# Peptides against a protein of PDB entry 4PN1, part 205

Target 1, 261 residues: chain A of PDB entry 4PN1
Amino acid sequence: KIEMNFLNKPIVPDTTKVISNFLTHYLITEPVEHVEIEAKLGTLIDLETQNRFEFPVMNETILNPEFNLRTRFESDMTASEHKYLNEFLNQAFRDSQKPGRLPFAYKHTKQVDLFYETEDNSRDKIRVSKNQSDNQVLACVKKRRVADLFLYCPNDAFDIRISISDELPVSMPSGNQQPSLTRLKDRVGYVHQEIKIDLTKTTQNDPVYDTTERHELEVEFGNIADLRDRAQKAKDGMEAPLFRRVQLFMDNVRILRREHS

## One batch from the design tools (peptide; made by RFdiffusion4, then SolubleMPNN)

Design b1_p28_5_s2
Fold by OpenDDE base, seed 4:
Structure b1_p28_5_s2 (fold): chain B 261 residues (1-261), chain A 28 residues (1-28)
Amino acid sequence: as target 1 above (261 residues)
Amino acid sequence: MNKWLEELEKEKEKEEEELKKLKEELEK
């Protein structure tokens, strides 16, 4: 008989605890009402060198948000990397349809995001999302970035930003307002065990700047209510459900950030 | 499912049962 360790009990990785605590804060302690929690693949860039930052660590590490490390996060990848990840996820999708597996759900969405300035001149813009095919309004929200947690992953193709956002539903802008920015999104979404994985090609038409294209991969908690319940249970002394969900989330992120062509 | 998650599920079940018992005791 093999035991897990000398206590024969699971041990929670420190990364899982740190992330769980981070999430619990914004789910329960200082709750964000319309919370979105996502991880984006990207690169931590050293502002001095404009290259990927070389932290003096050898493995995945969560950066302390209290420190200004003079870095920026670029949530972009090459078209080839994005294509590779798409093919990888397509294969994972196919494999999950086999008997005995939990199947992926798949959704392809093309949407237009229209950004409007707020009357109060707040930094937060109103985003109206419409379906490209029929112009049906999908959402009208004011998104505010609440907090970020950065993971430096020196052994992987990408670093990770976990973001807490507040997506406040708001009324549609007045008919007289023109969008300050228009963004086309081609999104391929994969859902497995309520974790959403989105590959997004974004085309942004800036009236001042040239059209920019971005290739992003994001991993999102698809069931916030469940996550909040798990976080509440954790506050009440039952941490295991939250740890499991965070571990699942992070394992999916880890799989994706390791994939490269 | 990795073995770690499976064991965490088992712990969850135990903790849920314990919490249920505690709640029942407090409601008495």
Scores: peptide ipSAE 0.021, ipTM 0.426, DockQ to the pose 0.028
Fold by OpenDDE base, seed 3:
Structure b1_p28_5_s2 (fold): chain B 261 residues (1-261), chain A 28 residues (1-28)
Amino acid sequence: as target 1 above (261 residues)
Amino acid sequence: MNKWLEELEKEKEKEEEELKKLKEELEK
């Protein structure tokens, strides 16, 4: 007979606990009303060297936000990496349609995002999202970045930024206002067990600068109400449901991150 | 026993059972 450990009880990884506590803070303790919680694949860049940040650790490590490490996060990848991930996810989608599996859902969207300055010159811009095909308004929001948690991943091609954002629904800008910025988004979305995985190609046309294209991969909690319920239970002393959900989220992130190692 | 540990154990048991069923199905 084999036991798990000398207590014969499951143990939760410290990474799961730290992330769970981070999420609980912004879900329950200081709750964000219209919260979006996502992880982006990208690269931590050292501002002094302009190279990938290096830290004396040998595995996935959550960086302490209290320390200024003089870094920036680049949420971009090459077109080839993006294409590879798309093919990988397409295969995962197909495999999940087999009997006995939980199926992926798939959605392809083409969107235009129009950014408007606020009358009060607030740092937060109003974003109007429209469908490219029929110009139907999909959303009008003011997005505020609330908090970030960075994971340095020395063994993988990408580092991770987990972001807490507030997406406040707002009224449409006046018809006389011109957008300060326009972005075209081609997004392929995959959903499995209420975890959303998005591959996005963003094209930005700047009148002064050349057209820039970005390739992003995002992993998002698709059921915030459930996550908030789990976080509340955790505050009440029942942590297992939250830990399991965070572990599922992070395992999906880790799978995607490792494909480009 | 801590309530959270009990729940975690139950979840793991369910996952193991599901994986076992899936393996049996793939072997048919």
Scores: peptide ipSAE 0.013, ipTM 0.363, DockQ to the pose 0.024
Fold by OpenDDE base, seed 2:
Structure b1_p28_5_s2 (fold): chain B 261 residues (1-261), chain A 28 residues (1-28)
Amino acid sequence: as target 1 above (261 residues)
Amino acid sequence: MNKWLEELEKEKEKEEEELKKLKEELEK
């Protein structure tokens, strides 16, 4: 006979606990009303060397946000890496359509984001999103970045930033306002078990800066209401549902960050 | 705002300032 451990009970890794607590804080303790929770693949850059930061650790590590490590996070990747991930996800999509599996959903969207300065000159801009094909307004929001949690992943192609954002619906800017920034987005989206995976090609037109192109991969919790319910249960002493959902999310992230061209 | 959030904001501000300086240096 074999047992799990000397207690013969499941044990939750610290990574899962830390992330769960982080999410619970912004879902329940100090709740963000229109919360978006996403993980982006990218690279922690040492501001001194402009290279990937090197920490004295040998595995996935959550960085303590209370310490200034003199790093920046670059959510960009090469076109080759992005293409590889797209092919990888396409194969995963195909495999998931087989009998006995839970299928992916797929969506391809092209939108333009127009950013406007606020009247109070706050750092937060109003984003108007439109469909590129017909200019239909998809959303008008003021997005505020609330919190970040960084994972250094020395064994993988990418580091991870988990971000909490508040996306407040707002009225359209006045007709006399000009956008300070325009962003074209070509997005391929995959959804599996309410976890959304987006590959995005972004072309940014800035009146002040040169046009920039970026390739990003993001993983998002697709069911915030369910996640909030799980977080509430965790606060009430039942942590398992939250841990399971966080584990699922992180396993998907871990799969993706290990893939590289 | 809890201490953790305050430190995070402070960190973000420093990062933004450093990035701004780097951009300014590259533009010279």
Scores: peptide ipSAE 0.000, ipTM 0.228, DockQ to the pose 0.070
Fold by OpenDDE base, seed 1:
Structure b1_p28_5_s2 (fold): chain B 261 residues (1-261), chain A 28 residues (1-28)
Amino acid sequence: as target 1 above (261 residues)
Amino acid sequence: MNKWLEELEKEKEKEEEELKKLKEELEK
C-alpha cells in the first residue's frame, strides 16, 4: 500500500499558503466589496536591461512586494503563443466533454470598451462595455487596481501577476460625454469548476500612434461569494477549503504558463 | 509594509512558538 507521506495526510504547499493569506486580506480583513481576482500571464521585465528579469531561484517564486526589484510586468504575448494556447484550450474543452469528466463551458464575445473621464478628474475612468453585434450594454464600471502579487517562473514560458481589483458598478455617463478611449476586444472564454480562462485580443486605435494589438491570457475566480466564504472559514481556523480552491486555481495557471508554441 | 504581509508574519510567529514548545517537550 502507498501512502501520501509519513502522516498519510495532505500537505499544503507554501505557495498556496502565501496566496491564500494574500486573498484573505482583501476578501475579509480589508474587504473589497466588488472584488475581481485574476492571474495574468506575462513577463517580468528588468527596467535596466529591458530583458526578462533574472532572479537567483530555480522554481516558481512569489516576489516580496516590500522589495523594489526595478521591474515592470508586460501582460502581452505573441500572436503565435496566443494561437497555440487557444488550440490547447480547445482540445482541453473537447476532452472535458467525455463521459466521467466535468465539462468546460465556452463563450466567444466581441465587445467594444468605451472609456470616459470622470467629472472629478479621478484616475479611474468609467468603462462601458458593449457587444459589437447589437450595441447592447454589457457592463458599466469604475475599476480600481487595489493590489498585485508577482510570481517569477524561471522554468516556464510566462511569469504571473495576480491582481486584486475593485469593479464598482456605476451609472452610464451622460449622453453628452465623448469617450476618451475606445478598445475592441475579441474574447474567447472557458469556464471549468467556476474558474474562468479568457484569451483576449485587444485592438486600440490611437490618432497619434499606429494601431496597437495586444494578446492576453487571464485566469479568474468565477465565484467570489464562495471564495469569500472559504476565506472566512480560514480566518475561523478551518483553512482546508480555501487551500483546496487556491490550489485548483494555481494548478490551472501552472498548466497554462507551461504551454508555448 | 503591506498589511497582508503583517498577517503572514503573525502566522509565522505562531508556528515558531509551537515549534519551540515541541522542542522543549522533546528535551524532557
Scores: peptide ipSAE 0.000, ipTM 0.237, DockQ to the pose 0.688

Design b1_p28_6_s1 (from b1_p28_6, 12 letters changed)
Fold by OpenDDE base, seed 2:
Structure b1_p28_6_s1 (fold): chain B 261 residues (1-261), chain A 28 residues (1-28)
Amino acid sequence: as target 1 above (261 residues)
Amino acid sequence: MEEELKKFNEEINKMIEKEIEKYEKLLE
C-alpha cells in the first residue's frame, strides 16, 4: 500500500504559496480595482554583464522583490522563437478540439494603440486601442504598473515576470490632443479554462528609440472575479481553491517557457 | 503640439502600413 506522505494528504509547493500570497495582497489586502494579472515570458538580464542573469540555483525560483539584483527584464523574444510558440499553440489548439478534451478558444486581432499624455502630466499615459480595420475604439484606459514578481528559470528557455497592473477606464482624450506614441499590435489569442495566452507582435516608432519590433508571449488570468473570490476564501482560511487556480496558471506558464526553437 | 511630433506621427503611420504584411507572416 502506498501513501502520498506521512500525513497521506496533498501538500502545496512553496512556489504556489508565494505566488498565491502575492496575488492575494493585490486582490484583497490592498485591492487594485481594475486589476490585470499576467505573466510574460522573457529574460532576466544582468545589468553588469548584459547577459542572462546567473543565480546560484538549479531550478525555478522566485526572486525576492526586496532586493535590487541589478537586473532588467526583457519581454522580447526572437521571431523564430515566437513562430515556434505559435506553431506549438496551434497544435495544442487542434489537440484540444478532440473528444474528451476541453477546447481552446482562438481569436486573432489587429489593433492600433495610441498613447496620450495626461493633462496633469502624469507618468501614466492614456492608451486608446482601436481596431485596425475600422478604427473602432476597443478600449481607452490609463494603465499603471503596480507590482512585479520575477521567476528565474535556469532550466528553461525563458524567465517569467508576473505583473500586477491597474487598468483604469477613462474618457477619450480631447480631439485636439495628438498621440505621443503609436504602436501596431498583431495578437493571436488562445483561451483555455479562462486562462488567456497571447502571442503579440508589436511595431512602434519612438522619438528616442528607433523603430522597434517586439515579440511577446503573455499568460493572463481571464477571470479576475473568480480569482478574487478564491483569494478572499484564502484569506478566510480556505486556501485550496486559490492554490488550484494558481497551479493551473503556473503549469501553463511552465509548459510554454520550456518550448523553444 | 510640436511640429516635430506631428512629423513623427506621420512617420509612424507610414511604418504601420509597411509592417502589416510582416505580422501576417509571423502570426497564424
Scores: peptide ipSAE 0.011, ipTM 0.336, DockQ to the pose 0.012
Fold by OpenDDE base, seed 3:
Structure b1_p28_6_s1 (fold): chain B 261 residues (1-261), chain A 28 residues (1-28)
Amino acid sequence: as target 1 above (261 residues)
Amino acid sequence: MEEELKKFNEEINKMIEKEIEKYEKLLE
């Protein structure tokens, strides 16, 4: 007979606990009402060298937000990397359709995001999202970045930013107001076990700046209500459901960040 | 499911082709 340890009980990795506590804070302790929780693949860049950040660790490490490491996060990848991930996810989708597996869902969306300045010149802009095909308004929100958690991943192609955002529904801007920024989004979305994986090509048109294109991969919790319930249970002393959900999320992120062209 | 898969493959292939083209231009 084999036992997993001297207690013969599951043990939770510290990374899972730290992330779970981070999420619990913004789900339960100081709850964000219209919360979005996502992880982006990208690169931690040292502001001094403009190269990838280097830290004396040998594996996935959550950076302490209390320390200013003089870094920025670039949520972007090359076209080649993006293509490779697309092919990888396509194969994963196909394999999941086989008997005995839980299937992926797939959706392709094209939308335009129009950003408007607020009257008070607040940092948070109003975003109007429209369908590219018929210009139907999909959403009008004021998105606020609440918190970030950075994972330095020295053994993988990408570092990770986990972000907590508040997407507050707001009224449409006045008809006379012009957008300060326009962003075209071409998104391929995959959903597995309520975890959303999005490959997005964005084209940004700014009146002041040149047009920029980005290739992004995002992993998002697709069921916030369930996640909030799990977080509440964790606060009440039952942590296992939250840990399991966070572990699932992070395993998906870990798979993706290791893939590169 | 077959129809969904077909549509998926078509859309993905278009994206892949565009990415290839962009990558090739970067190599020039």
Scores: peptide ipSAE 0.017, ipTM 0.404, DockQ to the pose 0.014; fails the geometry check
Fold by OpenDDE base, seed 1:
Structure b1_p28_6_s1 (fold): chain B 261 residues (1-261), chain A 28 residues (1-28)
Amino acid sequence: as target 1 above (261 residues)
Amino acid sequence: MEEELKKFNEEINKMIEKEIEKYEKLLE
């Protein structure tokens, strides 16, 4: 008989523990009320060289936020990489429909985001999202970035930013207000076991930089209530449910960041 | 059930193919 280890019990990776603690802080300790938790694929850029950041590590590592590494994160990829990931996820979707598997859900959405300044000139803008086809309002929110956690992934095509945001529902801006920014989004969304994976093509007109296009992939926790419950249980001494959910999330992220054209 | 599954898979495949075509146009 073969055993897992000398205790013959599952062991939790250190990465899972660190991320779980990070999430627990913003779910329970200093709770964000309307929390969004997502991971974006991108590149850590060295501000001095303007190239991908290089650090003397050989595997996925969480960067300590206490250190100023003089980096920025670019949440973008090439059109070819984005297309490849779309094809990959389409195949994964098809395979998940087979007997004995848990199926993906799929949705394609085209929307326009309108950004409005607040009357008090606060840092955060109001975002109104509408369907491009019928102009139906999908959401009206004020989003605040609360915290980021960066993962440097030297063996993969992408680095990772895990972000905690507060998405506060707000009333629609007055009819006399004009948007300060308009952004078009073409989004292909996949959901598996309440983990949401979105491929998004974003187009915006900037008065300074002209028309810009971005290709993004994000992975999001789709059930915050369940995650908060798991985090509370972890604070109460039962950590396994939280660790399992975080492990699932990170495994999905790891699959995606390894795939490239 | 097998026939229903086959029909479902065919419908899903057609939908995916259409979405791929649309996406490719956006990438051009």
Scores: peptide ipSAE 0.015, ipTM 0.399, DockQ to the pose 0.012; fails the geometry check
Fold by OpenDDE base, seed 4:
Structure b1_p28_6_s1 (fold): chain B 261 residues (1-261), chain A 28 residues (1-28)
Amino acid sequence: as target 1 above (261 residues)
Amino acid sequence: MEEELKKFNEEINKMIEKEIEKYEKLLE
């Protein structure tokens, strides 16, 4: 008989614990009402060198937010990298349709996001999302970035930013108000076990800069209610369900960040 | 019913493949 360890009990990696605690804080302790929790693939850039930051670590490492590391996170990748990930996910989708597997769901969406200034001139803008095909309003929200957690991944093509956001539904801006910014989004979405994986191509017209394209990959918790329930249980002393869900999420992220052209 | 479901799934898969192809072209 083989045992897991000398206690013959599961052990939770520190990464899982740290992330779980981070999520619990914004789900339960200081709860964000309309919370969105996502991980983005990107690059931690050293502000001094403008190159990828180099930390003296050899594996996936959560950065301590208390330290000013003089970094920025760029949630972007090349078109080639994005294409590769798309092909990879397409294959994963196909494989998941086989007997004995849990299938991916797939959705392709094209939308336009219109950003409006608020009447109080707050930093948070109102985002109106519309379907590009019929101009139907999909959502009108005020999004606030609440917190970020950064993972440096020296062995992988991408670093990770886990973000907590508040997406508050709000009323539509006045019909006379002009958008301050317009973004076109072409999104391919994959869902597996209520975890969403989105490949997004964003096109933005900047008055100062020419049309810029951004290619992003996002991994999102698709069932916030369930996650909140798990977080509550964790606060009540039963951490295992939350740890399992976070582990699943992070394993998906880890798979994706290892793939590159 | 099983055959109908299979056919339905095949049709969906074909539609998905078409969408994937469109997306791939957009990335080119």
Scores: peptide ipSAE 0.012, ipTM 0.373, DockQ to the pose 0.012

Design b1_p28_6_s2 (from b1_p28_6, 16 letters changed)
Fold by OpenDDE base, seed 4:
Structure b1_p28_6_s2 (fold): chain B 261 residues (1-261), chain A 28 residues (1-28)
Amino acid sequence: as target 1 above (261 residues)
Amino acid sequence: MEKEKKEFNELINKMIEKEVEEYKQKLE
């Protein structure tokens, strides 16, 4: 007979606990009403060197937000890396369709995001998303970035930013108002066990700068209601359901950040 | 349902293949 450990009980990694607590705070303690929770693959850049930051750690590490590390996070990757991840996910999708597996869902969307200033000139912008094919309005939201948690991953191709955002549905801007920014998004989305994985190519035209493209990979909790329920249970002393869900989320993130061309 | 699933999967696979091919062409 083999046991898990000397207590023969499951143990939760610290990373899972820290992230769970972070999520619980913004789900329950100071709840964000229309919360979006996502992880983005990218690079922690040292502002002084403009290179990837080097921390004296040897594995995945959550950075303490209380310290000014003089870093920025770039949620971007090369087209080659993005392509590789797309191929990887396509294969994962195919494999998941086999008997005995839980299948991925797949969706390809092309949309345009129009950003508008608010009447009060607040920092939060109104984003109108439209389908590129028929110009149908998909969403109109006021998005606010609430909090970030950064993971330095020295052994992987990418670092991770976990973000808490508030996406408040709002009324459409006045018809006479011009967008301050327009972005085209080509998104390939994969969903597995209510976790969304999106590969997004964003094109932005800048009057001053040339057209820029960004390639992003995002992992998002697809069932916020369930996650909130789990977080509430955690606050009430039953942490296991939340830990399990966070672990699943992070395992998916870990798989993806290890893949590179 | 199984038939529909199969058809859906085939469609998705075709779309995936198309996207991959288009991407390859862009890189050339």
Scores: peptide ipSAE 0.006, ipTM 0.322, DockQ to the pose 0.013
Fold by OpenDDE base, seed 5:
Structure b1_p28_6_s2 (fold): chain B 261 residues (1-261), chain A 28 residues (1-28)
Amino acid sequence: as target 1 above (261 residues)
Amino acid sequence: MEKEKKEFNELINKMIEKEVEEYKQKLE
């Protein structure tokens, strides 16, 4: 017989604990009502060098938000990287359809996002999302970035930003209001065990600047209610369910961030 | 590329529909 360790009990990686605590804060302690929790793959850029941030660590490391490291996060990748990840996920999807596996769900959406300024000139914009094909309104929200947690991943192709956002449903802007910005989004979404993986190609047309295209990969908790329940249980002394869910989330992120063409 | 994506989507949708149907049958 093989045991897991000398206690024969599962242990929780420190990363899982830190992230779990981070999530618990915004799920339970200071709860965000319409919370979105996602991880984006990208690159931590050193503002001084404009190159990828170099930190004296050798593995995945959560950066302490209390320290100003003079970095920015670029949530973008090359078209080739994006394509590779798409192919990778397509294969994963196919493999998951085999007997004995839990299948992926797949969704392809093309939408246009219209951004409107708020009356109070707040930094938060109203986003109206419409289906490109029939122009039906999919959502109208005011998204507020609440918190970020950055993971420096020196051994992988990408660093990670975990973001807590508040997506408040709001009324449609007045008919006389013009959007300040429009973005086209082509999103391929994969869902496995209620974890959403989205590959998004965003096209932005600027009348002054050339059309810009961005390629993003996002991993999102698809069941916030369940996650909140788990977080509450964690506050009540039962941490295992939350840890398991966070571990699943992070494992999926880790799989993706280490993939490279 | 767009055509391939469409075909892929159609294939996936068919697979999903099949799985859903099979699942429903199991619940009956």
Scores: peptide ipSAE 0.014, ipTM 0.382, DockQ to the pose 0.010
Fold by OpenDDE base, seed 3:
Structure b1_p28_6_s2 (fold): chain B 261 residues (1-261), chain A 28 residues (1-28)
Amino acid sequence: as target 1 above (261 residues)
Amino acid sequence: MEKEKKEFNELINKMIEKEVEEYKQKLE
């Protein structure tokens, strides 16, 4: 007979606890009403060198937000990396359709995001999302970035930014107002156990700047209500459900950030 | 349910193949 440790009880990694506490703060303690929680794959860049930042650590590390490390996060990858991840996820999708597995759901969407300035020139812009095929309005929101948590991943192809955002539904801009920014999104979405994985190709048209293309991979909690419930239970002393959900989320992120062309 | 799943998988496979081809063309 073997036991997992001298208590013969599961133990939670510190990373899971830190992330869980971070999420609990914005779900329960100071709750964001229309919260979106996602992780993006990208690169922590040293502002001085413009290269990937290097920390004296040997594994996945959550950076302390209280310290200004003079970095920026680039949420982008090469077309080849994006292609590889797409193929990887396609295979994962196919494998999940086999008997005995929990299946992926899949969706391909194309939308246009139109960004409008607010009358008060606030930092937060109004985003109108439309379906590219028929120009039907899908959403009109004011998105506010509330908080970020950065993970430096020295052994993987990508670093991670976990973001808390507030997507406030708002009224449509006036008919006379022109968008300050237009973003075309070609998104391939995968859902497994209510965790959303999106590969997005974005083309941004700015009247001031040249057209830019970006390739992004995002992992998002697909069931915020459930997550909030788990966070509440954690605040009440039952942490296991939240830890398990965060662990699932992070395991998916860890799988993806290790894949590259 | 099995029929629906099969049809769905076939549709997705076609979409996947198209996407792969598009990526190949872009990289060439």
Scores: peptide ipSAE 0.016, ipTM 0.432, DockQ to the pose 0.013
Fold by OpenDDE base, seed 2:
Structure b1_p28_6_s2 (fold): chain B 261 residues (1-261), chain A 28 residues (1-28)
Amino acid sequence: as target 1 above (261 residues)
Amino acid sequence: MEKEKKEFNELINKMIEKEVEEYKQKLE
């Protein structure tokens, strides 16, 4: 007979606890009202070397946000990497349609994001999202980056940034205002168990800077209300529901960051 | 209240155990 451990009970990995506590803080303790929680695949760049950050660890580790490690996070990837991930997710989608599995949902969207400066010249910009085909307004929000948590993943193709953002709905900018930045987004979205996985090709048109393209993969919690409820339960001493949800999220992230061409 | 929390946590742990076992069986 085999037991899991000397308590014969599952244990929660420290990574799960740390992330859960991070989320709980911005869901419950200092709650962000219109919270978005997403993980982006990318690369931690050492500002001194301009190469991928190197740290004396041998596996996935959460970097302490209290320390300035002189890094930047690049959420871009190559077109080939992006294509590989798309093919990988397409196969996962197909496999999930088989009997006995929970199916993926799939959505393809093309939108344009227009960024406007605020009247008070705040650092936060107003983002107007429109459907690319008919120019219908999809959303108008003021997005504020609240916090980041970085995972250094030396054994995988990508590092991870988990971001907490506040997306405040706001009124449309005045008609006399011109956008400071325009982004065209071609997004392929996959949803499994309310976890959203988005592959996005972005073309950025800046009036001052040259046009740039970016390929991004994002993993987002699709049910914030449920997550907030789980976080509240965790604050009340019932941690298992939150841990389970965070584990699910992180396992999906781990699968994706290991895949590369 | 603590009893209920404990019971719920145990229930979730049992579910996790089952999932882990099923996963292991698929990998074997």
Scores: peptide ipSAE 0.006, ipTM 0.298, DockQ to the pose 0.034

